Peptides against a protein of PDB entry 1MQS. Designs and how they scored, part 56

Target 1, 223 residues: chain A of PDB entry 1MQS
Amino acid sequence: ILKMLFLNKDLNNNDNITTITDDIFNQQEIIWKVLILDIKSTATISSVLRVNDLLKAGITVHSLIKQDRSPLPDVPAIYFVSPTKENIDIIVNDLKSDKYSEFYINFTSSLPRNLLEDLAQQVSITGKSDKIKQVYDQYLDFIVTEPELFSLEISNAYLTLNDPKTTEEEITGLCANIADGLFNTVLTINSIPIIRAAKGGPAEIIAEKLGTKLRDFVINTNS

## One batch from the design tools (peptide; made by RFdiffusion4, then SolubleMPNN)

Design b2_p15_3_s3 (from b2_p15_3, 8 letters changed)
Fold by OpenDDE base, seed 1:
Structure b2_p15_3_s3 (fold): chain B 223 residues (1-223), chain A 15 residues (1-15)
Amino acid sequence: as target 1 above (223 residues)
Amino acid sequence: KTIYLPDGKVKKLEL
């Protein structure tokens, strides 16, 4: 959550919330942001953070996604909302309306493929994809710094990774397949990515596998 | 920054 509030910058997770917020508040220029929540995420945020913590994180205004919100075209927005069609439509509408300067979208749980595709399609139609800076869910940690979003079309990947009945072997196999796909993509685009992944989940496994593949490739090509 | 989705095929989603 704190990472999200600081635009998913790497933070020392060993520090308590107060120490992190105090250090950042004192050492760095505060970037003021709008935080947009839904009912569910409001409960989540309220359980972890105090009002002063939000302020120290640079949250100047927080609102519900379904509420009428005044345009703040010069202010970046952080969305932390459920992955629903309704919320996606609202975000896209906010984008169309130039409601905010930048959009950092964080879904509270896994974003289904169909909804991701819907989001991508709608955003592409607006011509304002450059304003979408980040899209995160529980499993995807990607910073859209470049207008190129790539999807590996693996059927039911999110379902498989989130199903408690899925075996460790199945997860490992799927992660390997994803890493292979990513590796091939990296080679195709001829650009070595900076790999960022959420810690403690499948994304980390994938990132490690991909990193290993890339390192091996570099060693073999330089050799 | 390249986003990799689970299906092994990198589909360029124009966001």
Scores: peptide ipSAE 0.011, ipTM 0.413, DockQ to the pose 0.060; fails the geometry check
Fold by OpenDDE base, seed 2:
Structure b2_p15_3_s3 (fold): chain B 223 residues (1-223), chain A 15 residues (1-15)
Amino acid sequence: as target 1 above (223 residues)
Amino acid sequence: KTIYLPDGKVKKLEL
């Protein structure tokens, strides 16, 4: 949950929530953002976090997804909601209306394939896919690159990468699979991206692997 | 593996 509130950046897992939030608050520039919840996720957040924790995480405002919300076009939004058609439609509507500057979407449980496809299709139609920065569920962590929104079907990717019991070999293997998926996506869209990744975690590993694959491909294609 | 593209299309890849 804390990772989500910090836009899924790598956090040192060995510290208490309070210590983590204090360290981040003191060492990093706070990104102020809106947190959008539903009834289920509200209960989850309330069980784990204190009000002060939300503030330290840079949550300016939190509200229910079904409530009328004022537009904050210059503020990024974190959605933490159930994977339902209704919630997807609301998110897409918020995107269409430019309600927020950026959209970080986190589902409380697994997003079914049909709903993921629906989300992708609707976002594509809006022409505003560049505002979608992340889509996460229990199984997938993926940074959506501008302007394209896509997802890899990798089971339990988020859990595996964030479980402290996961071995280095397992992480490396999963990162390789993710990099392969990204590579194939890049080839499919026929565009070489600028790779951005957080340092010190699986994202860096993925970025390095992807970079190598892309470089090798370019060299081989130009030869 | 299945990749969901921004246009809603699905690409099946052998990884």
Scores: peptide ipSAE 0.007, ipTM 0.421, DockQ to the pose 0.031
Fold by OpenDDE base, seed 4:
Parts: structure tokens; sequence; C-alpha cells
Structure b2_p15_3_s3 (fold): chain B 223 residues (1-223), chain A 15 residues (1-15)
């Protein structure tokens, strides 16, 4: 997250947040930026960073992507949002309207090919592609609340999975979402896990989906 | 994985 806030520059990952922010603040001129979030990424940021940390990272203001935002044409913007068609359209509209000087786009998870193509096409039409400085998949579809605990922040997941009225389709859909989040987590920790799951339930479904994603990733990365 | 946009760069971050 801090790397993103510093425009994805390399940071010393061995230092704590305070040390990193202090070192950067002392060594380099602070670049003031706007941080654009959605509901999901707001939770992610809030779980890891304090307001003071954002300020030290040069975030002068943060706002929700769906909110009406005033133009700051001289200020670069960091987008940290979910990879959705809606968010893509909003970003493109912000680009068209010259809301910010530069656009640093970070998606909370992998941007599907179709959305990437859509983004590329729309940006090309605007003629303002030069203002987009970077687009990243951050693989931060999870919240770290404690050193040894993380959450995908999927609302009512436990209730849904344990409600006898929940349909198989709903369970399958939820399991897919959970698997996606776990996949992103695995990529973030840069380690292939041994997956253990109880048999005969949602955990097994999730494990299978996650396993498939990991295998596909390894194959694609090695190809 | 790196994908290039017109005057832009898409990169999957390895964290």
Amino acid sequence: as target 1 above (223 residues)
Amino acid sequence: KTIYLPDGKVKKLEL
C-alpha cells in the first residue's frame, strides 16, 4: 500500500510504516496527491494506515470514486479501486474532464482482459493517454487488521454459507469470490501455500477454486 | 505481466 502511495516506487519493506514515511519525507520533496477510493479499498486503507500516514505519504485529500469531486487539475491522483466497469468509466470521465494532472491507477485485484481492453479503448478515444502514468493490479483484495490475521471483508459470508436457505448458486458464487480474495492474498505474500480445507463443505469448494487459480497462474507465469 | 496502453503501462505487481 505504501508503495502505491509513493507511485509504486521501490521501498524498503523491512521498515515499519513510520520509518518508511519518515525516511521518504526527509529525503525527498513530498508530492501532494489525491487518493481516490471505493468502499472496499477504503476499508483496506483504513485497516493499515492512519490519517497521519496518508499525510506523510503526501495524500492531501482522499475521496470516494462515486462522490462528486472538485477538479484539482494541478494535482496528481492515485486511484485505488475495484476493477469494475463502473470504476473504469468514472476514471475515463475524470480523465476527459481533466480532473487531475496525472492518473495513477491501481486496482485492488486483477483487471479482467475485457475491462483492460475497454479501458484502453476509451482512453485512446480521449486523446489524453499521456495523463495516465501507470496502471497496476495491486492484489490487495483483502484487509490486514493484525499481523497474523487478515479478512476479505465479504459481508455476511459466514451467515450465507451456513444458511440452509442459501442456494447452491449463491454458495458457488460466494466461494468464487472468497477464492479470488485468497488468490490475491497468496500473490501478495509471494508464497505458494499448502491448502488445507475441510471436506464436504464450502471450504473444499474454495480450496479447489483456489488451487485451480494458483495452478493456472504458475503455468501462465512460467510460459 | 506487463501490458502497454497508449502512453501508459499496466503491470501486475509482485509483492
Scores: peptide ipSAE 0.009, ipTM 0.501, DockQ to the pose 0.096
Fold by OpenDDE base, seed 3:
Structure b2_p15_3_s3 (fold): chain B 223 residues (1-223), chain A 15 residues (1-15)
Amino acid sequence: as target 1 above (223 residues)
Amino acid sequence: KTIYLPDGKVKKLEL
Protein backbone atom coordinates (compact mmCIF):
# COMPACT_ATOMS: atom_id res chain seq x y z
CA ILE B 1 0.00 0.00 0.00
CA LEU B 2 2.79 2.46 0.83
CA LYS B 3 4.53 1.54 -2.38
CA MET B 4 1.37 2.48 -4.25
CA LEU B 5 1.13 5.84 -2.51
CA PHE B 6 4.69 6.61 -3.57
CA LEU B 7 3.87 5.81 -7.20
CA ASN B 8 5.13 2.22 -6.92
CA LYS B 9 8.73 3.08 -6.15
CA ASP B 10 10.77 0.43 -4.39
CA LEU B 11 10.71 0.80 -0.63
CA ASN B 12 12.87 -0.95 1.94
CA ASN B 13 10.52 -3.21 3.90
CA ASN B 14 12.78 -3.42 6.94
CA ASP B 15 11.34 -0.28 8.51
CA ASN B 16 7.96 0.35 10.06
CA ILE B 17 5.40 2.58 8.31
CA THR B 18 6.23 5.60 10.46
CA THR B 19 9.96 5.42 9.79
CA ILE B 20 9.43 5.04 6.06
CA THR B 21 7.02 7.97 5.81
CA ASP B 22 9.19 10.18 8.00
CA ASP B 23 12.31 9.47 5.99
CA ILE B 24 10.61 10.14 2.67
CA PHE B 25 8.85 13.24 3.96
CA ASN B 26 12.11 14.73 5.17
CA GLN B 27 14.44 13.71 2.37
CA GLN B 28 12.40 13.94 -0.81
CA GLU B 29 10.26 16.53 -2.48
CA ILE B 30 6.64 15.68 -1.79
CA ILE B 31 4.38 15.25 -4.79
CA TRP B 32 0.87 16.17 -3.74
CA LYS B 33 -1.75 13.75 -5.06
CA VAL B 34 -5.44 12.94 -4.91
CA LEU B 35 -6.40 9.45 -3.72
CA ILE B 36 -9.53 7.93 -5.28
CA LEU B 37 -11.04 4.96 -3.42
CA ASP B 38 -14.13 2.77 -3.36
CA ILE B 39 -15.89 1.32 -0.33
CA LYS B 40 -13.76 -1.82 -0.23
CA SER B 41 -10.41 -0.07 -0.65
CA THR B 42 -11.38 2.56 1.92
CA ALA B 43 -11.68 -0.19 4.49
CA THR B 44 -8.31 -1.60 3.43
CA ILE B 45 -6.52 1.75 3.65
CA SER B 46 -8.12 2.60 6.99
CA SER B 47 -6.96 -0.69 8.49
CA VAL B 48 -3.30 -0.07 7.64
CA LEU B 49 -2.71 3.68 7.48
CA ARG B 50 -3.44 6.67 9.68
CA VAL B 51 -4.54 10.04 8.37
CA ASN B 52 -1.10 11.39 9.17
CA ASP B 53 0.47 8.61 7.09
CA LEU B 54 -1.58 9.67 4.08
CA LEU B 55 -0.52 13.27 4.53
CA LYS B 56 3.14 12.27 4.77
CA ALA B 57 2.70 10.26 1.59
CA GLY B 58 1.55 13.43 -0.15
CA ILE B 59 -2.17 12.72 -0.23
CA THR B 60 -3.83 16.11 -0.10
CA VAL B 61 -7.38 14.80 -0.44
CA HIS B 62 -9.13 11.46 -0.78
CA SER B 63 -12.57 10.76 -2.24
CA LEU B 64 -14.85 7.93 -3.27
CA ILE B 65 -14.84 7.12 -6.97
CA LYS B 66 -18.63 7.36 -7.17
CA GLN B 67 -18.74 10.78 -5.54
CA ASP B 68 -19.07 13.94 -7.54
CA ARG B 69 -15.52 15.24 -7.43
CA SER B 70 -14.29 18.68 -8.38
CA PRO B 71 -11.75 18.88 -11.18
CA LEU B 72 -8.12 19.32 -10.16
CA PRO B 73 -6.47 19.44 -13.58
CA ASP B 74 -3.01 20.27 -12.21
CA VAL B 75 -2.95 17.48 -9.61
CA PRO B 76 -2.05 13.82 -10.22
CA ALA B 77 -4.48 11.15 -9.02
CA ILE B 78 -3.95 7.69 -7.57
CA TYR B 79 -6.84 5.29 -8.09
CA PHE B 80 -7.06 2.30 -5.76
CA VAL B 81 -10.33 0.62 -6.70
CA SER B 82 -11.97 -2.71 -7.53
CA PRO B 83 -11.53 -4.00 -11.09
CA THR B 84 -15.11 -3.50 -12.30
CA LYS B 85 -16.65 -2.25 -15.52
CA GLU B 86 -18.31 0.56 -13.58
CA ASN B 87 -15.03 1.82 -12.11
CA ILE B 88 -13.29 1.60 -15.47
CA ASP B 89 -16.04 3.68 -17.07
CA ILE B 90 -15.73 6.30 -14.33
CA ILE B 91 -11.95 6.47 -14.73
CA VAL B 92 -12.35 6.92 -18.48
CA ASN B 93 -14.93 9.64 -17.92
CA ASP B 94 -12.54 11.38 -15.52
CA LEU B 95 -9.88 11.13 -18.21
CA LYS B 96 -12.22 12.60 -20.84
CA SER B 97 -13.12 15.50 -18.59
CA ASP B 98 -9.47 16.22 -17.70
CA LYS B 99 -10.33 15.73 -14.05
CA TYR B 100 -6.66 15.33 -13.07
CA SER B 101 -3.22 15.89 -14.61
CA GLU B 102 -2.02 12.28 -14.41
CA PHE B 103 -3.64 8.93 -13.65
CA TYR B 104 -1.99 6.20 -11.57
CA ILE B 105 -4.37 3.25 -11.57
CA ASN B 106 -4.11 0.44 -9.01
CA PHE B 107 -6.71 -2.30 -8.94
CA THR B 108 -7.41 -4.02 -5.62
CA SER B 109 -7.44 -7.44 -7.30
CA SER B 110 -6.70 -9.01 -10.68
CA LEU B 111 -8.07 -7.22 -13.72
CA PRO B 112 -9.61 -9.70 -16.17
CA ARG B 113 -8.29 -9.50 -19.71
CA ASN B 114 -11.69 -8.53 -21.09
CA LEU B 115 -11.79 -5.49 -18.80
CA LEU B 116 -8.19 -4.61 -19.67
CA GLU B 117 -9.13 -4.69 -23.34
CA ASP B 118 -12.17 -2.55 -22.62
CA LEU B 119 -10.03 -0.03 -20.74
CA ALA B 120 -7.48 0.07 -23.55
CA GLN B 121 -10.16 0.54 -26.18
CA GLN B 122 -11.93 3.36 -24.37
CA VAL B 123 -8.67 5.14 -23.53
CA SER B 124 -7.52 4.87 -27.14
CA ILE B 125 -10.71 6.55 -28.34
CA THR B 126 -10.13 9.53 -26.02
CA GLY B 127 -6.69 10.26 -27.45
CA LYS B 128 -5.47 10.97 -23.91
CA SER B 129 -3.63 7.74 -23.13
CA ASP B 130 -0.48 9.71 -22.27
CA LYS B 131 -2.15 10.87 -19.06
CA ILE B 132 -2.34 7.30 -17.78
CA LYS B 133 1.06 6.77 -16.20
CA GLN B 134 0.64 3.43 -14.44
CA VAL B 135 -1.71 0.46 -14.29
CA TYR B 136 -1.23 -2.18 -11.60
CA ASP B 137 -3.01 -5.22 -10.22
CA GLN B 138 -1.93 -8.60 -8.84
CA TYR B 139 -0.61 -9.65 -12.24
CA LEU B 140 -0.09 -6.40 -14.16
CA ASP B 141 2.97 -4.21 -13.68
CA PHE B 142 3.46 -1.73 -16.47
CA ILE B 143 3.83 1.94 -17.30
CA VAL B 144 1.27 3.27 -19.75
CA THR B 145 2.54 5.82 -22.23
CA GLU B 146 1.57 6.46 -25.80
CA PRO B 147 1.58 4.38 -27.86
CA GLU B 148 2.36 1.40 -25.60
CA LEU B 149 -1.30 1.10 -24.63
CA PHE B 150 -3.65 1.25 -27.61
CA SER B 151 -6.36 -0.72 -29.36
CA LEU B 152 -5.70 -2.76 -32.47
CA GLU B 153 -9.49 -2.97 -32.90
CA ILE B 154 -9.48 -6.76 -33.20
CA SER B 155 -12.99 -8.02 -32.59
CA ASN B 156 -13.57 -10.67 -29.91
CA ALA B 157 -9.89 -11.21 -29.15
CA TYR B 158 -10.56 -12.07 -25.51
CA LEU B 159 -13.35 -14.50 -26.37
CA THR B 160 -11.26 -16.25 -29.00
CA LEU B 161 -8.27 -16.67 -26.70
CA ASN B 162 -10.35 -17.96 -23.78
CA ASP B 163 -12.83 -20.22 -25.58
CA PRO B 164 -11.94 -23.88 -24.89
CA LYS B 165 -13.14 -24.74 -28.38
CA THR B 166 -10.59 -22.48 -30.02
CA THR B 167 -7.81 -24.47 -31.66
CA GLU B 168 -4.12 -23.86 -31.13
CA GLU B 169 -3.86 -22.87 -34.77
CA GLU B 170 -6.55 -20.23 -34.34
CA ILE B 171 -4.80 -18.85 -31.25
CA THR B 172 -1.48 -18.76 -33.08
CA GLY B 173 -3.12 -17.00 -36.00
CA LEU B 174 -4.69 -14.36 -33.79
CA CYS B 175 -1.39 -13.79 -31.99
CA ALA B 176 0.30 -13.35 -35.34
CA ASN B 177 -2.25 -10.70 -36.31
CA ILE B 178 -1.66 -8.87 -33.05
CA ALA B 179 2.10 -9.06 -33.56
CA ASP B 180 1.67 -7.59 -37.04
CA GLY B 181 -0.25 -4.68 -35.61
CA LEU B 182 2.42 -4.07 -33.00
CA PHE B 183 5.14 -4.32 -35.62
CA ASN B 184 3.46 -1.64 -37.71
CA THR B 185 3.23 0.55 -34.63
CA VAL B 186 6.94 0.13 -33.91
CA LEU B 187 7.78 1.13 -37.46
CA THR B 188 5.61 4.21 -37.14
CA ILE B 189 7.37 5.25 -33.92
CA ASN B 190 10.74 4.62 -35.57
CA SER B 191 12.26 3.08 -32.44
CA ILE B 192 13.26 -0.49 -31.58
CA PRO B 193 11.61 -1.47 -28.31
CA ILE B 194 12.55 -3.72 -25.47
CA ILE B 195 9.79 -6.33 -25.37
CA ARG B 196 8.38 -7.60 -22.08
CA ALA B 197 5.70 -10.27 -21.75
CA ALA B 198 4.27 -12.68 -19.22
CA LYS B 199 5.30 -16.31 -19.52
CA GLY B 200 2.95 -19.13 -20.39
CA GLY B 201 0.23 -17.18 -22.18
CA PRO B 202 -0.72 -15.36 -25.35
CA ALA B 203 1.51 -12.42 -24.44
CA GLU B 204 4.60 -14.61 -24.71
CA ILE B 205 3.52 -15.92 -28.10
CA ILE B 206 2.95 -12.38 -29.33
CA ALA B 207 6.29 -11.21 -27.95
CA GLU B 208 8.17 -14.01 -29.66
CA LYS B 209 6.49 -13.33 -32.98
CA LEU B 210 7.08 -9.60 -32.71
CA GLY B 211 10.71 -10.13 -31.75
CA THR B 212 11.28 -12.31 -34.77
CA LYS B 213 9.70 -9.75 -37.07
CA LEU B 214 11.82 -6.95 -35.66
CA ARG B 215 15.04 -8.95 -35.89
CA ASP B 216 14.30 -9.88 -39.47
CA PHE B 217 13.54 -6.27 -40.30
CA VAL B 218 16.77 -4.99 -38.76
CA ILE B 219 18.83 -7.60 -40.58
CA ASN B 220 17.20 -6.79 -43.89
CA THR B 221 17.55 -3.04 -43.41
CA ASN B 222 21.23 -3.27 -42.51
CA SER B 223 22.11 -5.56 -45.46
CA LYS A 1 11.81 2.37 -25.20
CA THR A 2 10.00 -0.49 -23.53
CA ILE A 3 6.78 -2.09 -24.72
CA TYR A 4 4.89 -3.89 -22.00
CA LEU A 5 2.67 -6.79 -23.03
CA PRO A 6 0.20 -7.09 -20.17
CA ASP A 7 -0.55 -10.56 -18.78
CA GLY A 8 1.34 -11.28 -15.56
CA LYS A 9 5.03 -11.88 -14.79
CA VAL A 10 7.27 -10.08 -17.22
CA LYS A 11 10.03 -11.69 -19.24
CA LYS A 12 12.38 -9.34 -21.01
CA LEU A 13 13.04 -10.10 -24.66
CA GLU A 14 15.89 -8.21 -26.25
CA LEU A 15 16.79 -7.91 -29.94
Scores: peptide ipSAE 0.006, ipTM 0.370, DockQ to the pose 0.059

Design b2_p15_3_s4 (from b2_p15_3, 9 letters changed)
Fold by OpenDDE base, seed 5:
Structure b2_p15_3_s4 (fold): chain B 223 residues (1-223), chain A 15 residues (1-15)
Amino acid sequence: as target 1 above (223 residues)
Amino acid sequence: ENLYLPDGKVQKLEL
């Protein structure tokens, strides 16, 4: 998250948030930016950062992507939003309107290829592709509630997985969602876990799906 | 829904 707030520049990751923000604040000229969020990313940011942290990162104002926002054509914008068609369309509209000087786009999770292509196409049509400075998948589709604890914030997951009335399709779908969230978490933490799961239940399904995703990722990144 | 991550690293994930 901090890396994103500093326009994905290399940061010394060995330091805590306070040390990083203090060092940057003291050593570098602050570039004031607008932070555009959605409901999901707002929860993510709020779970990890304080308002003071945002200020130290140069965030002068933050707004929801779906809200009407005043143009700040001389101010760079950081988008941290879900990878949805709706959000892409809004970003493109903001681009068309010259709402900000520069656009640093960060998606909370993996951007599907079709959406990437859509974004690229729409941006190309605007003729303002030069304003798009970054497009990143941040893989921050989780909430940090406490130290060493995180949540995927999937409503009623436990109930759904343990309700005997839940269909196999529902279980499979939910397991896929959980696996996706865990995958994103793993990538964010940059550590591949040893996965242990009980056999014969949803845990196994999740483990298998997650394992596959991780294996595929490792193979693709090492190639 | 909540997972504990010892030492800030995902060394082991129990599902």
Scores: peptide ipSAE 0.060, ipTM 0.482, DockQ to the pose 0.054
Fold by OpenDDE base, seed 4:
Structure b2_p15_3_s4 (fold): chain B 223 residues (1-223), chain A 15 residues (1-15)
Amino acid sequence: as target 1 above (223 residues)
Amino acid sequence: ENLYLPDGKVQKLEL
């Protein structure tokens, strides 16, 4: 998250938030930025950072992407939002309207190819592609509540998986969501785990889905 | 809903 807030510059990952922000604050000129969030990313940011941390990172203001936002044409913007068609359209509209000076786009999870193509096409039509400085998949579709605890913020997951009234389709869908969240978490931590799951249940489904995603990722990154 | 990350690293994921 801090890396994103500092325009994806390399940071010393061994330092705590305070040390990083203080060091950067002391060593470099602060670039003031606008942070554009959605509901999900707001929860993610709020779980890790305080308002003061955002200020130290050079975030002068933060807003929801769906909110009416005032133009700040001289201020760079960091988008940290879900990879959805709606958000892409809003970003492109913001680009068209010259709402900000520069656009640093960060998706909370992997942007599907079709949406990436859509983004690229729309941006191309605007003729303002030079204003888009970054497009990143941050893989931050989770909430950190404590130093060694994170949540995928999937409501009633345990209940749903253990309710005998839950349909197979619902279970499969939920398992897919869990696997996606875990995938993002794994990539964020930058460590591929050995996956163990009990056979014959949701755990196996999750493990299979996650395993497939990880394998595909490794293959794609090594190609 | 919540996962514990021992030592901040996921070496083994038990589901």
Scores: peptide ipSAE 0.058, ipTM 0.507, DockQ to the pose 0.054
Fold by OpenDDE base, seed 2:
Structure b2_p15_3_s4 (fold): chain B 223 residues (1-223), chain A 15 residues (1-15)
Amino acid sequence: as target 1 above (223 residues)
Amino acid sequence: ENLYLPDGKVQKLEL
């Protein structure tokens, strides 16, 4: 998250948030930016950072992507939002209207190729592609509640997985969503965990899906 | 759903 707020520059990962922000604040010129969020990313940011951390990162104002926002044509914007068609359309509209000087786009989870292509196509039509400085997939679709505990914030997951009326398709779908969230978490922490799961239940399904995703990722990264 | 990722040399994910 901090890396994103500093326009995806390399940061020393061994320091705590306070040390990082203090060091950067003291050593570097602050680039003031607007932070554009959605409901999910707001929860994520709030779970990890304090208001003071945002200020130290040069965030002048933060707002929801769906809210009416005043143009700040001389200020760069960081978008940290869900990878949806709706959000892409809003970003493109903001680009068309010259709402900000520069656009640093960060998606909370994996952006499908079709949506990336859509974004690229729409941006190309505007003739303002030079304002798009970055497009990143941050893989931050989770909330940190404790140092070793995080939440995917999937509503009624426990109920759904334990309800005898739930179909296998529903279970499989939910397990896939959980696996996606876990995958994003693993990528964020940049460490491949040993996965332990109980046999014969949803945990095993999740473990299998996650394992496959991780293997595929490693293969693709090394190729 | 809450998940636990213990800190250590080898991270372990319990599902």
Scores: peptide ipSAE 0.059, ipTM 0.501, DockQ to the pose 0.051
Fold by OpenDDE base, seed 3:
Structure b2_p15_3_s4 (fold): chain B 223 residues (1-223), chain A 15 residues (1-15)
Amino acid sequence: as target 1 above (223 residues)
Amino acid sequence: ENLYLPDGKVQKLEL
């Protein structure tokens, strides 16, 4: 939780909350932020942190995601909310309305792929993807930049990959198409990724295919 | 193994 409040910077876990907050407060410039919660995350935060801890972490105000909130266009926001369609829609609406300067999104549990795709699609339509700086859940740990949050516009990809009636050949084919799309994107951005994927699913297949393509490309361009 | 472009740029890709 403290890591989240400090924008997911590495913190030494061996120190007490008070020691960590005091050290950061004294050594680093405090970035003042808004904290957006839901009912579940409010209970979680309240069980671990005191109001003074939030202040030391640079939290100026905290609000519920479903509440009407005043725009603070010059202030970055931390979302710590459940991974639901409703919350995603609210975040996107906040993005559209320029409610905050930057968006650091932390989901309280795993974000399903269909919701991640929905988030990416909606954000891409707004043209304001650069304002989303981070997206985290139990499995996602990455900084979002404009070119990193995009849609390959593959219809029904989630349904195809999760349908038990889908054949291995169909899955492999779809994964290959996704890997090709990602490869083209990497080349366009002119940056080589460190690929991170969950094990035991389509993501691993995609990662392997993409890794192979990238290795082959690097070898061929350096020869 | 980390792959690097000639300009040294590396990014994280979460799948």
Scores: peptide ipSAE 0.016, ipTM 0.377, DockQ to the pose 0.048

Design b2_p15_4_s1 (from b2_p15_4, 6 letters changed)
Fold by OpenDDE base, seed 4:
Structure b2_p15_4_s1 (fold): chain B 223 residues (1-223), chain A 15 residues (1-15)
Amino acid sequence: as target 1 above (223 residues)
Amino acid sequence: PVIKDLTQEFKELVK
């Protein structure tokens, strides 16, 4: 997240957030920028960063992507949003309207190729591709609340999984989302876990899905 | 990688 806020510059990973922000604040002129979030990424950032951290990173204002935002044509914008068609369309609209001077796009999870192509196609039509300085996808669809404790912030996951009225399709869908989040978390931790889950329930479904994703990843990275 | 730079790929697709 800090890297993103500093336009993905190399930061010393060994330092505390405060040390990093202080060092950068003292060494370099602050580039003021806007941070565009969605609901999910707002939660993520809120769990990791304090308001002062954002300020020290040069974030002058943050807004939700779906909110009506005032044009700041002289200010660069950092997008940190979910990789959805809706968000892509909004980004493109913002580009068309020259809402910001530069666009640094960071997706909160892996961007599917079809969406990347869609983004590229729409941007190509605008003729303003030069304003897009960066496109990143990240694996930050989780919230770190405490050391060794994190949440995927999937709304009503426990309730949904335990509601007898929940359909199998709904459970399967939710389990897939959870598995995706866990997969991203694992990649963030940079260690392949031993997956243990209770049998006969949603946990098993999640474990299986996660296992498959991890196996596929290992195969693809070693190939 | 936790972070993947897609900028180059994106720029290539825009061309």
Scores: peptide ipSAE 0.553, ipTM 0.931, DockQ to the pose 0.663
Fold by OpenDDE base, seed 2:
Structure b2_p15_4_s1 (fold): chain B 223 residues (1-223), chain A 15 residues (1-15)
Amino acid sequence: as target 1 above (223 residues)
Amino acid sequence: PVIKDLTQEFKELVK
């Protein structure tokens, strides 16, 4: 999330959110930006960041994508929204209307190829592709509900994992998704966890997958 | 990768 707020610049991942924001705030000129959210991403951001963190990141205004928003043609915009056709259409409309100076698009989850192509096609028609500076997809689908508690809010995860009719393949797939979410959480909080899981169940599978992802990440970053 | 930069791919498609 912080990386996104700083236009996906490389951030030193060794510090807590406060230290990162303070260091960047002190070292770089603040680029003021508009943050465009949807309901889901609002919950995610609110769980991880405080209002002060947004300000330190140069977020002047945050608004919902479906809300009527005033044009700010001289201000860059960060979109952090779900990868839906509706949101894509709104972004394109904002582009057509020159609502912002630059567009940094971050999807909250994987953008399907067909939607990427749709976005590209619509943008091509506008002739304003130069205003789109970045297109990212991310997996930040987690919510902090309580101190030191994260929820990925995966629908029916418990039911699926405990349903005797669920296949091993389905369990493996779900565990992979959970591990991805946890991995992204770890990256967000910038702390390598000690992983504890109950033995003999899906939790162990998730822990193993998460451990592998973390190891791979550390190796790749030190390479 | 959890985060993917699709910018180049996008630009190629616009073209």
Scores: peptide ipSAE 0.562, ipTM 0.933, DockQ to the pose 0.507; fails the geometry check
Fold by OpenDDE base, seed 3:
Structure b2_p15_4_s1 (fold): chain B 223 residues (1-223), chain A 15 residues (1-15)
Amino acid sequence: as target 1 above (223 residues)
Amino acid sequence: PVIKDLTQEFKELVK
């Protein structure tokens, strides 16, 4: 998230958020930006960052993508929104209306190929593709609820895992999805965890899958 | 990767 706020520059993750923001604030001229969110990304940002963190990152104003927003043609905008057709159409409309000077687009999850092509086609028609400076997609499938606690927001996970009618294949699939979400979280935090799980249940399956993914990743990175 | 840069791919699709 901090990387996104600093236009996806490489940040040394060894320091606390406060140290990083202070160092950047002191060393570089702050570029003031607008941050455009949706409901989902608002929850994500609010769980991880404080208002002071946004200010230190140069965020002057933040707004919802579906809200009527005043034009700021001399100000760059960061979009952090879900990869939906609706959001793409709004971004393109904002581009057409010259609402901002530059567009830094960050999708909150993987952008499907068809939507990427749709975005490109619509932007091409506007003739203003030069204003699109960055397009990123994220793999942030978690929301921080409390310190040291987060949710992947997988619908009906508890019910599925505890339903006696659920097949082994379904359980395995769900555990794989959970492990993937945890893996992405670990990579985002840039810290390898010690994995603890209760024995004899789905948690153990998830732990094993996650452990394997992490080991494979470490091996491949050191390769 | 957790974050993927699609900028180049996007620019190629716009041409």
Scores: peptide ipSAE 0.556, ipTM 0.933, DockQ to the pose 0.576
Fold by OpenDDE base, seed 5:
Structure b2_p15_4_s1 (fold): chain B 223 residues (1-223), chain A 15 residues (1-15)
Amino acid sequence: as target 1 above (223 residues)
Amino acid sequence: PVIKDLTQEFKELVK
């Protein structure tokens, strides 16, 4: 998330949020930006960042994508929204109207190929593709409900994992998906956890998968 | 990867 707020520039990954924001704030000229969110991403941002963090990142204003927003044609915009047709259409409309100077698009989860193509097609028609500076998809498949509690919002995960009729392949697949979600969560909050899980069940499988992902990531990034 | 840069792919599709 912080990387996104700094236009996906390289950040020192070893620092906590406060250190990163302080260092950037003190060392670099602040580029003021607009942050465009949806309901889902608002919850995510609110759970991870403080208002002061946003300010230090140069976020001058934040708004919901579905809200009427005043044009700021001289200000770059960061979109952090769900990869939906509706949001794509709104972004394109904002582009058409020259609502912002530059567009940094970050989807909150994987952007399907068909939607990427749709975005590209619509943008091509506008002739303003040069204003699209970045297109990223994030992997934020979690909702933080409390400071120490979050959910991946995977439907029927508990039922599936505890159904005796569920096949090993199905369990393995679901555990992999959960591990991916947890991995994304960890990276989002920029904190490496100590993993604890009950032994002898799906939780252990998930923990092992997550541990592997984290170890691989740490090794690869410190390399 | 948690973050995937689609910018190049996008630009190619826009052409």
Scores: peptide ipSAE 0.559, ipTM 0.933, DockQ to the pose 0.554

